# Designs tried in a protein design run: peptides against a protein of PDB entry 3C2G. Part 32

Target 1, 209 residues: chain A of PDB entry 3C2G
Amino acid sequence: IRTFDLLGLLLHDSDAIDGFVRSDGVGAITTVVQYPNNDLIRAGCKLLLQVSDAKALAKTPLENILPFLLRLIEIHPDDEVIYSGTGFLSNVVAHKQHVKDIAIRSNAIFLLHTIISKYPRLDELTDAPKRNRVCEIICNCLRTLNNFLMMWIPTPNGETKTAGPNEKQQVCKFIEIDILKKLMSCLSCEGMDTPGLLELRSTILRSFI

## One batch from the design tools (peptide; aimed at target 1 A94 R143 N147)

Design b2_p19_4_s4 (made by RFdiffusion4, then SolubleMPNN; its pose is not in this set)
Fold by OpenDDE base, seed 1:
Structure b2_p19_4_s4 (fold): chain B 209 residues (1-209), chain A 19 residues (1-19)
Amino acid sequence: as target 1 above (209 residues)
Amino acid sequence: DEAKKNQEILELLQKSNDA
């Protein structure tokens, strides 16, 4: 725990972050968070989030890391772990087809749906910090989903990757009433990634209408 | 138009409710 906190304090710039990632820092974190200590897991996932936009991650194999992280998020009810983990996922899949493929094969779509479905309506949350954290989690999930959906939108060049039957079934769940209501609720929240949510709205409309 | 897009999402909601 203290080590992760210290590392978080030392990683002040992109070069330091890249250095950490190049030294297999992500692998080191994933090893440490295998211990059943909630504080350690929380700190480790937060550190993962902090390095999730590192350029060096583009050269880092994620075949073992992503499935582990997804499982970690699945089994932990801790909002801080879920926030950090979904934030990490959202950042690492951005503009990286290979990473998207790994995530999808690792059942990320279903997991994201499960996470969103777990939380109550934002208007039922009276505690502002809790409401904001929940909204951030949902935004992370929806942003990641948008990145997946965009893979299957026809490009002007006529090239489109077609979703398989399994993926189609999974993505159809994201147009269910509960999910769409949560999307709309998040759009009404101040300080959220509104651009990302608007992009998803557009993607949904292009994909399903 | 943002209003139109919001309306289209609402229409999807209605369609899903009728399904």
Scores: peptide ipSAE 0.159, ipTM 0.774, DockQ to the pose 0.041
OpenDDE base, seeds 2, 3, 4, 5: peptide ipSAE 0.152, 0.139, 0.155, 0.073; ipTM 0.771, 0.765, 0.774, 0.693

Design b2_p19_5 (made by RFdiffusion4)
Pose (drawn by RFdiffusion4):
Structure b2_p19_5 (pose): chain A 208 residues (1-190, 192-209), chain P 19 residues (1-19)
Amino acid sequence: IRTFDLLGLLLHDSDAIDGFVRSDGVGAITTVVQYPNNDLIRAGCKLLLQVSDAKALAKTPLENILPFLLRLIEIHPDDEVIYSGTGFLSNVVAHKQHVKDIAIRSNAIFLLHTIISKYPRLDELTDAPKRNRVCEIICNCLRTLNNFLMMWIPTPNGETKTAGPNEKQQVCKFIEIDILKKLMSCLSCEMDTPGLLELRSTILRSFI
Amino acid sequence: SNPNRAANEEQDEFFDSMN
């Protein structure tokens, strides 16, 4: 845990996190967080979140790491882990088609739907720290969704990609009535929460 | 620091291109 904390302090900028990724740091973190201990898991995922915007992640073999992390997000009961994992997911798929492909094959879009649906409306959360966390989680999920939807929107540049049935059923779950009600309620609930502005802006983009 | 900088940059570039 202290090693994770120290690496977190050392990796202050882009060159440092890229150096860490080229040294197989992401693979090392994911291997270590297989140990069943929540403090260790929370610390490893915090560091993964920190290095998630690394451009070197375009070169790292993610065929095994990514499905493992999606499984972890799916079953781990604590919100800090969900926050870190979905934050990492959103950055790791950004600008990387082959990584979006890995995530789709592992049902990443279906998982975003499940993560968003499990939480009550933001007005039903009393403690401010927790409400802000759920807010940032939903925000992370929808940012990940938006990074996927770009593939299938007609671009005059000429890269009109066709969605397979697998991608179609996952994306279409986001027009089911239950999640639309929840998403529209985040847009209008009446809530002093620092992450609310960014969440509402991201929701509008998801509908667009 | 913005932990979602890469994802935000991709989306901003997409919307600028569409406009």

Design b2_p19_5_s1 (made by RFdiffusion4, then SolubleMPNN; from b2_p19_5, 10 letters changed)
Fold by OpenDDE base, seed 5:
Structure b2_p19_5_s1 (fold): chain B 209 residues (1-209), chain A 19 residues (1-19)
Amino acid sequence: as target 1 above (209 residues)
Amino acid sequence: KNLLAAANEEIDEFLKELE
């Protein structure tokens, strides 16, 4: 725990972060968070979030790391773990097709649905810190989903992957009435990325209509 | 397709209420 905190203090610039990642820092964190200690898991996931936008991640094999993290998020009800993990996921899939593919194969779409489903409507949360954290989690999920869906939008050049039937089915769950109501509740929350939610809506329409 | 259309309509109505 203390080690992760200390590392976090040192990783304050992009060069330091890239150096850490090139030294298999992500793998090291993943190894440490395999131990059943909630504080350690929180600290490790937070550190993952801190390095999640590193350029060096493009050269880091994530085939073993990403499925593990997704499983970790799935089994932990901890908002801080979920926040950090979904933030990491959102950042690592950005602009990296191979990472998106790994995430999707690892059931990431379904996991995002599960995460959103577990939380109440944001307008029902009276505690501001809790509401804000949940908002951030949902935003991370939506941003990640949007990044997945963009792969299946036809480009003028005709080079577009088609979503498989399983992926389509999983995406369709996001437009179910109960999920939709939860997503709509985000639009009224202060600090939410309303443009991002609207972008997701547009992406869904373009992908499946 | 019908579900998506219904969802889209509901979102539009909600957004109008927020304006």
Scores: peptide ipSAE 0.027, ipTM 0.611, DockQ to the pose 0.031
OpenDDE base, seeds 1, 2, 3, 4: peptide ipSAE 0.021, 0.023, 0.021, 0.021; ipTM 0.518, 0.580, 0.546, 0.511; seed 3 fails the geometry check

Design b2_p19_5_s2 (made by RFdiffusion4, then SolubleMPNN; from b2_p19_5, 10 letters changed)
Fold by OpenDDE base, seed 1:
Structure b2_p19_5_s2 (fold): chain B 209 residues (1-209), chain A 19 residues (1-19)
Amino acid sequence: as target 1 above (209 residues)
Amino acid sequence: KNLLKRANEEIDEFLKSLE
């Protein structure tokens, strides 16, 4: 735990972060978070978030790492772990088609739905720190989903990947009435990425209509 | 298509209510 905290302090610039990633730092963290220690898992996931936008990740094979992290998020009820994990996911899939593909094959779309579904409506959360954290988690999920959907929007060059029927069905779950109401409740939360939700809506329309 | 349309309408109405 202390080691991760120290690493977080030392990794204050992009070059240091890239160096850590090139040295299989992400793999090292994923090894550590396999131990059943909640504090260690929290610290490790936080560190992952800190390095999640590293340029060196584009050259890092994530075929084994990403599915593991997704599973960790799925089974761990800790908001801090989920926050860090979804933040990591949203950053690593950005502008990286191969990573998006890995995530989707690893049932990421369904996982995002599951994560959102587990939380109550934000208007039911009276604790401001908790509410804010939940908002951030949902924002991470929405940003990630949006990044997935953008793959299936036709490009000016006429090249379009087509979402499979399973993916389409999973995406449709986000517009179910209960989920939609929950997402709408986020719009009233201070700090919520309302533009992100609207962008997601637009992307869904462009992708499936 | 109908579900998505309804969802969008509900979102828009909600956003209007916040203005």
Scores: peptide ipSAE 0.026, ipTM 0.593, DockQ to the pose 0.032
OpenDDE base, seeds 2, 3, 4, 5: peptide ipSAE 0.025, 0.026, 0.018, 0.025; ipTM 0.617, 0.606, 0.513, 0.604

Design b2_p19_5_s3 (made by RFdiffusion4, then SolubleMPNN; from b2_p19_5, 12 letters changed)
Fold by OpenDDE base, seed 1:
Structure b2_p19_5_s3 (fold): chain B 209 residues (1-209), chain A 19 residues (1-19)
Amino acid sequence: as target 1 above (209 residues)
Amino acid sequence: KNLLSAADKEIDEFLEALK
C-alpha cells in the first residue's frame, strides 16, 4: 500500500509513467494485487488508473493483464476498485484495436453490463460522494462500450468488421428498459458525461439500425 | 420528476427507433 502510494506521487509526469510501464510496472502491480488485501487492491488499481493513458502501453502485451483485471473487477464489489479498473479499461482500449479485441474476448461487454446492473438509478442515491462515484463508473463503462461499438460501424472508406452474434446479443442487453432507465438517470447527475451517453445512444443506433 | 419523465420519454423514443 505504502509503495503504491509513493509510486503514485513519483509518477507525476508522462516520461516517468512511460518509464514505469516500459519496466513492466503494470505487470508488477497485477502480481501484487493478487493478494487478498482490499487496501492493497484499491491502491494497486488506483495506480493502474494513473498510468492507464501511458503511450508505452501501446507496446505492452496485455493478453495476460487485461483478463486478470477484468476478473478482479468482476469479483470485487468495491466501488473504488471498480472505478479504477473501469477507468483503466476505458483508457487502454482507446485507439488500440488489438486491446479492444483482447477485452472483448475476455467478456468485457458482458462485464460492463453486469457492473451497470449492480448499481441503482443515480436519483435513488442520496449520498453525493457515492452518487458521483457511481456516475463515474457508469461513464467509464459507457466510454468503453462506445469504443467497442465504433469498430463495427460501417464507414464509406474501407471494410468494417461486423459484430458477431454473441457480441450483438451482449450489446442488446444495454437497451433493455431497466438498463436504459438507469443510464438515463445519469442525466440528472452533476458532472456526468452526458455527451458520452448520447454518443453511445447514437452509436447503438448506427450499429443496429 | 420532470427529468425522469423526460428520460422515460427518450427511452420510449429510442426503443421505437430500434424497432
Scores: peptide ipSAE 0.029, ipTM 0.598, DockQ to the pose 0.036
OpenDDE base, seeds 2, 3, 4, 5: peptide ipSAE 0.028, 0.027, 0.027, 0.028; ipTM 0.625, 0.629, 0.628, 0.587

Design b2_p19_5_s4 (made by RFdiffusion4, then SolubleMPNN; from b2_p19_5, 11 letters changed)
Fold by OpenDDE base, seed 5:
Structure b2_p19_5_s4 (fold): chain B 209 residues (1-209), chain A 19 residues (1-19)
Amino acid sequence: as target 1 above (209 residues)
Amino acid sequence: KNLLSAANKEIDDFLKSLS
């Protein structure tokens, strides 16, 4: 825990972060958070979030890291772990087709649906810190989902991958009435990624139905 | 197809009201 805190303090610039990532720092964190200690897991995931936009990640094999992180998020109903993990996911998949593929093969779409489905409506959360954290988690999920969907949207300039039947089915779950009502309840939250929410729904309706 | 329902229309109407 202290080590992760110290590392977080030292990793305050892009060069330091890239250096850490090049030294297999992400793999090291992933190894450490396999220990059944909630505080350690929280700290490790937070550190992962801090380095999640590093350019050096493009050269880091994530085939084992991403599935592990996704599983970690799945089994730990901890807002801080989920926040950090979804934040990491959203950043690492951005602009990286290979990483998106790894995440999708690791059932990320379904997991994100599960995460959103398990949280209460934001308008029912009276505790502001809790509401804000949940809002941030949902925003992370939305950003990740939109990044996934872009893979399957035809562009005028090139060939687009076609979503498999399973992926299409999982994507379409986000326009079911119950999940949509929940997502719409987020519009009242300050800091909600409203454009991202609207984009998700619009893209699904336009391209996946 | 079958996911386009009255419920989705209601949501669309709500979103339009916010614009």
Scores: peptide ipSAE 0.030, ipTM 0.572, DockQ to the pose 0.030
OpenDDE base, seeds 1, 2, 3, 4: peptide ipSAE 0.023, 0.026, 0.023, 0.024; ipTM 0.599, 0.562, 0.584, 0.523

Design b2_p19_6 (made by RFdiffusion4)
Pose (drawn by RFdiffusion4):
Structure b2_p19_6 (pose): chain A 208 residues (1-190, 192-209), chain P 19 residues (1-19)
Amino acid sequence: IRTFDLLGLLLHDSDAIDGFVRSDGVGAITTVVQYPNNDLIRAGCKLLLQVSDAKALAKTPLENILPFLLRLIEIHPDDEVIYSGTGFLSNVVAHKQHVKDIAIRSNAIFLLHTIISKYPRLDELTDAPKRNRVCEIICNCLRTLNNFLMMWIPTPNGETKTAGPNEKQQVCKFIEIDILKKLMSCLSCEMDTPGLLELRSTILRSFI
Amino acid sequence: SRLNTAREEQDTDFDNFVS
């Protein structure tokens, strides 16, 4: 845990996190967080979140790491882990088609739907720290969804990709009535929460 | 700060893409 904390302090900028990724740091973190201990898991995922915007992640073999992390997000009961995992997911798929492909084959889009649907409306959360966390989590999920949807929107540049049935059923779950009600309620609930502005802006983009 | 910037770039790229 202290090693994770120290690496977190050392990796202050882009060159450092890229150096860590080229040294197989992401694979090391994911291997270690297989140990069933929540403090250790929370610490490893916090560091993964920190290095998630690394461009070197375009070169790291993610065929095994990514499905493992999606499984972890799916079953781990604590919000800090979910926050870190979905934050990492959102950055790791950004600008990387083959990584989006890995995530789709592992049902990443279906998982975003499940993560968003499990939380009550933001007006039903009393403690401010927890409400802000759920807000940032939903925000992470929808940012991940938006990084996927770009593939299938006609671009005059000429890269009109066709969605397979697998991608179609996952994306279409986002027009089911339950999640639309929840998404529209985040847009209008009446809530002093620092992450609310970014959340509402991201929701509008998801509908667009 | 760095991660906020990366998020803002993703959001801007998406807005430019759908425009």

Design b2_p19_6_s1 (made by RFdiffusion4, then SolubleMPNN; from b2_p19_6, 9 letters changed)
Fold by OpenDDE base, seed 5:
Structure b2_p19_6_s1 (fold): chain B 209 residues (1-209), chain A 19 residues (1-19)
Amino acid sequence: as target 1 above (209 residues)
Amino acid sequence: SRLEQARLQQQQDIDNLLS
């Protein structure tokens, strides 16, 4: 725990973060969070989030890391772990097709739906810190979904990937009224990525039309 | 984040192609 806190203080610039990642820092964190200690898991996932936008991740094999992280956030009830984990996921899949493929093969789409479904509507949360954290988690999930959906949008150049039947079925769950209400509720939260949520709405429409 | 910015740029590129 103390080690992760110290590392977090040192990893404040892009070069330091890239150096950590090149030294298999992500693998080191994933090894540590395998221990059944909630504080350690929370600290490790937070550190993962901090390095999730590292350029060096493009050369890091994530075939074993992503499935493990997805399983971790699936079974862990801690909002801070879920926040950090979904934040990491949303960042690492951004603009990286091979990472998107790993996540999808690891049932990420279904997991995102599960995470959003387990939280109450934001308008039902009276505690502002809790409401904001839940909103951030939902936003992380939806941004990740947006990254997946963009792969299947037809381009004028004719190059488009086709979603498999299972992926299509799982994506269809996101147009359920409960999910849509939660998406809309995030738009009213202060400090949230409203442009990103509007982008997702546009992407969803283009995916289903 | 840097990768979020890259994602946003990708979406803008797609939107430009579809316009």
Scores: peptide ipSAE 0.024, ipTM 0.565, DockQ to the pose 0.384
OpenDDE base, seeds 1, 2, 3, 4: peptide ipSAE 0.020, 0.018, 0.024, 0.007; ipTM 0.492, 0.480, 0.561, 0.388

Design b2_p19_6_s2 (made by RFdiffusion4, then SolubleMPNN; from b2_p19_6, 10 letters changed)
Fold by OpenDDE base, seed 5:
Structure b2_p19_6_s2 (fold): chain B 209 residues (1-209), chain A 19 residues (1-19)
Amino acid sequence: as target 1 above (209 residues)
Amino acid sequence: SRLEEARQKQAEDIDSHLS
């Protein structure tokens, strides 16, 4: 735990982060957090989030790491673990087709819906810190969904692939009124990625018209 | 698996603490 704290302080520089990732730092974290210790799991997932946008991740195999992380956030009712894990997921799938494919094969779309569905409506949360954390988790999930949906929208520069039947069914669950209300509620939260949420809204409309 | 059992116990402990 102390080591993770120290790494968190030192990994404020992009070169240091890349060095850690090149030295299989992500694999080391995933090995350590396999032990049943809440503090260790929280610290490890936080560190994963901190290195999730590292350039060196482009050369890092994620075939074993992503399924492990997805399982971790599926079974843990810990907001901090879920926040860090969904943040990691949203960053690593961005602009990386291979990583998107691994996540989708690992049932990530269904998991994102499950995570959003487990939380109450934001207007029912009176505690501001809790409400903000829940909003951030939902935003991470929706940002990840946007990255998936963008794969199946035609671009001027080329042809797009079509979502499979299972993926289509899972995506359709996100137009449930409860999910849409949570999306709209996130737009009202201070400090949220409002442009990203508006982009998702546009992407959803384009996917269903 | 042993890992899954350990994680399940941990999850139950967290839920109990949040209740």
Scores: peptide ipSAE 0.021, ipTM 0.448, DockQ to the pose 0.018
OpenDDE base, seeds 1, 2, 3, 4: peptide ipSAE 0.018, 0.018, 0.017, 0.017; ipTM 0.508, 0.506, 0.497, 0.504

Design b2_p19_6_s3 (made by RFdiffusion4, then SolubleMPNN; from b2_p19_6, 9 letters changed)
Fold by OpenDDE base, seed 5:
Structure b2_p19_6_s3 (fold): chain B 209 residues (1-209), chain A 19 residues (1-19)
Amino acid sequence: as target 1 above (209 residues)
Amino acid sequence: SRLEEAREKQAKDIDELLS
């Protein structure tokens, strides 16, 4: 626990982060967080979030890392773990098609739906710290989903990857009325990325309508 | 971004540690 905290304090610039990642730091974290200690898992996932935008991740095989992390988020009820994990996911899939593919094959779309479904509407949360954390989690999920959907939008040259039937089915879950109500509640939440939500709405419409 | 916010928090934590 202390080791991750101290290490996190040292990883404050891009060169240090890249050095850590090149030294298989992500693999090291994922190994350590297999130990059933909540504080350790929190610290490890937070550290993953801190290195999630590292350039060196492009050269890091994530085939074993992503499925493990996704499963960890799925089974762990801790908001801090979910926040860090979804933050990691949203950053590592950005601009990396191969990582998106790994995530999707690892049931990431369904997981995002599950996470959003778990939380109440933001306007129903009266505790500001809790509401803010839930807002951040939902934003991470929506940003990740948007990144997935963008793969299936036609490019100017007319080329596009088509979503498979399973992916389409999973995405359709986000159009369910209960999910839409939750997403709508985000628009009225202070600090919410409203432009991001509107972008997602547009992406959904372009993908399926 | 969420990552930028996390980095900002980290910077504050470092400053606090060094003070």
Scores: peptide ipSAE 0.017, ipTM 0.473, DockQ to the pose 0.031
OpenDDE base, seeds 1, 2, 3, 4: peptide ipSAE 0.016, 0.015, 0.014, 0.017; ipTM 0.459, 0.451, 0.445, 0.457

Design b2_p19_6_s4 (made by RFdiffusion4, then SolubleMPNN; from b2_p19_6, 11 letters changed)
Fold by OpenDDE base, seed 2:
Structure b2_p19_6_s4 (fold): chain B 209 residues (1-209), chain A 19 residues (1-19)
Amino acid sequence: as target 1 above (209 residues)
Amino acid sequence: SRLQEARRKQAQEIDELLS
């Protein structure tokens, strides 16, 4: 735990972060967080989040790492783990289609829906720190989802894939009434990514229905 | 699910403590 904390303090510049990632730092963290210690898992996931925008990640194979992280997020009720994990996910899939594919094959779309669905409505949370953390988690999910969706939106630059039937079905779950009510409850949160929410809804309605 | 219920209960407990 202390090691991860110290590493987090030292990894405050891009070169150091890239060096850590090139040394298989992400793999090392994912190995360590397999120990059944919640504090260690929290610290490791937080460190993952801190290095999640590293350029060196483009050269890091994530075929084994992402499925593990997704499973970790799925089985842990810990908001800090979910926050860090979804934050990591949102950053690593950005601008990387191959990483998006790995995540999607690992059932990430459904998992993100599950995560959002499992939390109470934000307007039901009276504790501000808790509410803010849940809001941030939902924002991470929205960013990730929007990044997934852009793979299937025709752009002048490059060939776009067509969403498979399973992916389309999973995406359309985000416009169902129950999940929409949940997402709309977030609009009162100061830190809510309202543009991201609107983008998600608009894209689904325009391209997936 | 059990996990969903655990999260809900945790949120409720916090709200009750702060009320």
Scores: peptide ipSAE 0.014, ipTM 0.325, DockQ to the pose 0.019
OpenDDE base, seeds 1, 3, 4, 5: peptide ipSAE 0.011, 0.006, 0.012, 0.008; ipTM 0.455, 0.395, 0.443, 0.393

Design b2_p19_7 (made by RFdiffusion4)
Pose (drawn by RFdiffusion4):
Structure b2_p19_7 (pose): chain A 208 residues (1-190, 192-209), chain P 19 residues (1-19)
Amino acid sequence: IRTFDLLGLLLHDSDAIDGFVRSDGVGAITTVVQYPNNDLIRAGCKLLLQVSDAKALAKTPLENILPFLLRLIEIHPDDEVIYSGTGFLSNVVAHKQHVKDIAIRSNAIFLLHTIISKYPRLDELTDAPKRNRVCEIICNCLRTLNNFLMMWIPTPNGETKTAGPNEKQQVCKFIEIDILKKLMSCLSCEMDTPGLLELRSTILRSFI
Amino acid sequence: TNETALELLKEQEDKPVKS
């Protein structure tokens, strides 16, 4: 845990996190967080979140790491882990088609639907720290969704990709009534929460 | 309309998620 904390302090900028990624740091973190201990898992995922915007992640073999992290997000009961994992997912799929492909094959879009759906409306959360966390979690999920939807919107540049039935059923779950009600309620609930502005902006983009 | 939607998404894609 202290090693994770120290690496977190050392990796202050882009060159440092890229150096860590080229040294197989992401693979090392994911291997270590297989140990069933929540403090250790929380610390490893915090560091993964920190290095998630690394451009070197375009070169790292993610065929095994990514499905493992999606499974972790799916079953781990604590919000800090969910926060870190979905934050990492939003950055790691950004600008990387082959990584989006890995995520789709592992049902990443279906998982985003499940993560958003499990939480009550933001007006039903009393403690401010927890409400802000759920807000940031939903925000992470929708930012991940938006990084996927770009593939299938007609671009005059000429890269009109066709969605397979697998991608189709996952994306279409986001027009089911239950998640639309929840998403529209985040847009209008009445809520002093620092992450609310970014959340509402991201929701509008998801609908667009 | 499609170009505007993609521009907005691109802008978001360029912004990383931070702690």

Design b2_p19_7_s1 (made by RFdiffusion4, then SolubleMPNN; from b2_p19_7, 12 letters changed)
Fold by OpenDDE base, seed 4:
Structure b2_p19_7_s1 (fold): chain B 209 residues (1-209), chain A 19 residues (1-19)
Amino acid sequence: as target 1 above (209 residues)
Amino acid sequence: SAVEKIKLLQELADIPVKP
């Protein structure tokens, strides 16, 4: 725990973060968070989030790491773990088709839907810190979803990946009434990644209308 | 309902972009 906190304090420099990632830091974290200690898991996932946009991560094999993280998020009720994990996922899939494919094969779409679905409506949350964290989680999920959806939108070059039938079915879950309402609620929240949510809105509208 | 979904999608589309 203290080690991860220390690393979190030290890893403010992009080169240091890259160095950590190149030294299999992500693998080390994932090894450590295999122990059933919630505080350790929280700290580890937070550190993962901190390194999730590292340039060196593009060279890191995620075939084993990503499924593990997805499972961790799935089984952990801790909002901080979910926040960090979904944030990590969102960042690592960004602009990386290979990672998107791993995530999708690892049932990430369904997981993201499940995460969004399990949280109450934001208007039902009276505790501001909790509400904000939930909103951030949902935004992470929705941003990740957008990254997936973009794979199936025709590019100007005419290249589009065809979504498999399972993928299409999973994607259709995000146009469920409750999910759409949550998206709208997030769009109404102040201080959110409004551009990302608006991009998703546009993607949804283009994909389903 | 499908109608409700379409309505929500339309509402979603009509949300003004906060500057």
Scores: peptide ipSAE 0.301, ipTM 0.842, DockQ to the pose 0.048
OpenDDE base, seeds 1, 2, 3, 5: peptide ipSAE 0.300, 0.297, 0.296, 0.293; ipTM 0.845, 0.841, 0.840, 0.840

Design b2_p19_7_s2 (made by RFdiffusion4, then SolubleMPNN; from b2_p19_7, 11 letters changed)
Fold by OpenDDE base, seed 3:
Structure b2_p19_7_s2 (fold): chain B 209 residues (1-209), chain A 19 residues (1-19)
Amino acid sequence: as target 1 above (209 residues)
Amino acid sequence: SNQKIIEQLQELADIPVKP
């Protein structure tokens, strides 16, 4: 625990972060967070989030790391773990088709739906710190989902990637009335990424659905 | 510096968690 805290304090610049990632720092973190210690898991996921935008991640094999992280988020009801993990996911899939494919094969779309579904409407949360953290989690999920859906939008030449039937069914869960009501409630919340929500709406309408 | 950090993390990962 103290070591992760110290590492977080030492990895302040982009060069140090990139050097850490090139040295298999992400693999080292994922090894350490396999221990059933909540404080260690929180600290490790926070460090993953901190390095999640490193350029060196484009050259890092994520085939084992990403499925592990997705499973970790699934089984831990901890908002800090979910925040850090969804933040990592959102950053690592950005502009990386191969990483998107790994995430989707690892049931990431369903996981995003599960995460959004578990939280109440933001307007029902009276505690501001809790509401803000939940808002950030939802934004991470929506940004990630948007990045996935963009793969299946037809191009001007009429070509598009084909989503499998399972992926289509998982995406259809986001247009169910209960989840739509929840997402609509987010538009009225201060601090919500309203432009991101509107972009997602547009992306859903233009997708293979 | 980063290699030493990774080695330290690996050493921590090898510590048997007491039940």
Scores: peptide ipSAE 0.031, ipTM 0.591, DockQ to the pose 0.017
OpenDDE base, seeds 1, 2, 4, 5: peptide ipSAE 0.028, 0.027, 0.027, 0.021; ipTM 0.553, 0.533, 0.551, 0.490; seed 2 fails the geometry check

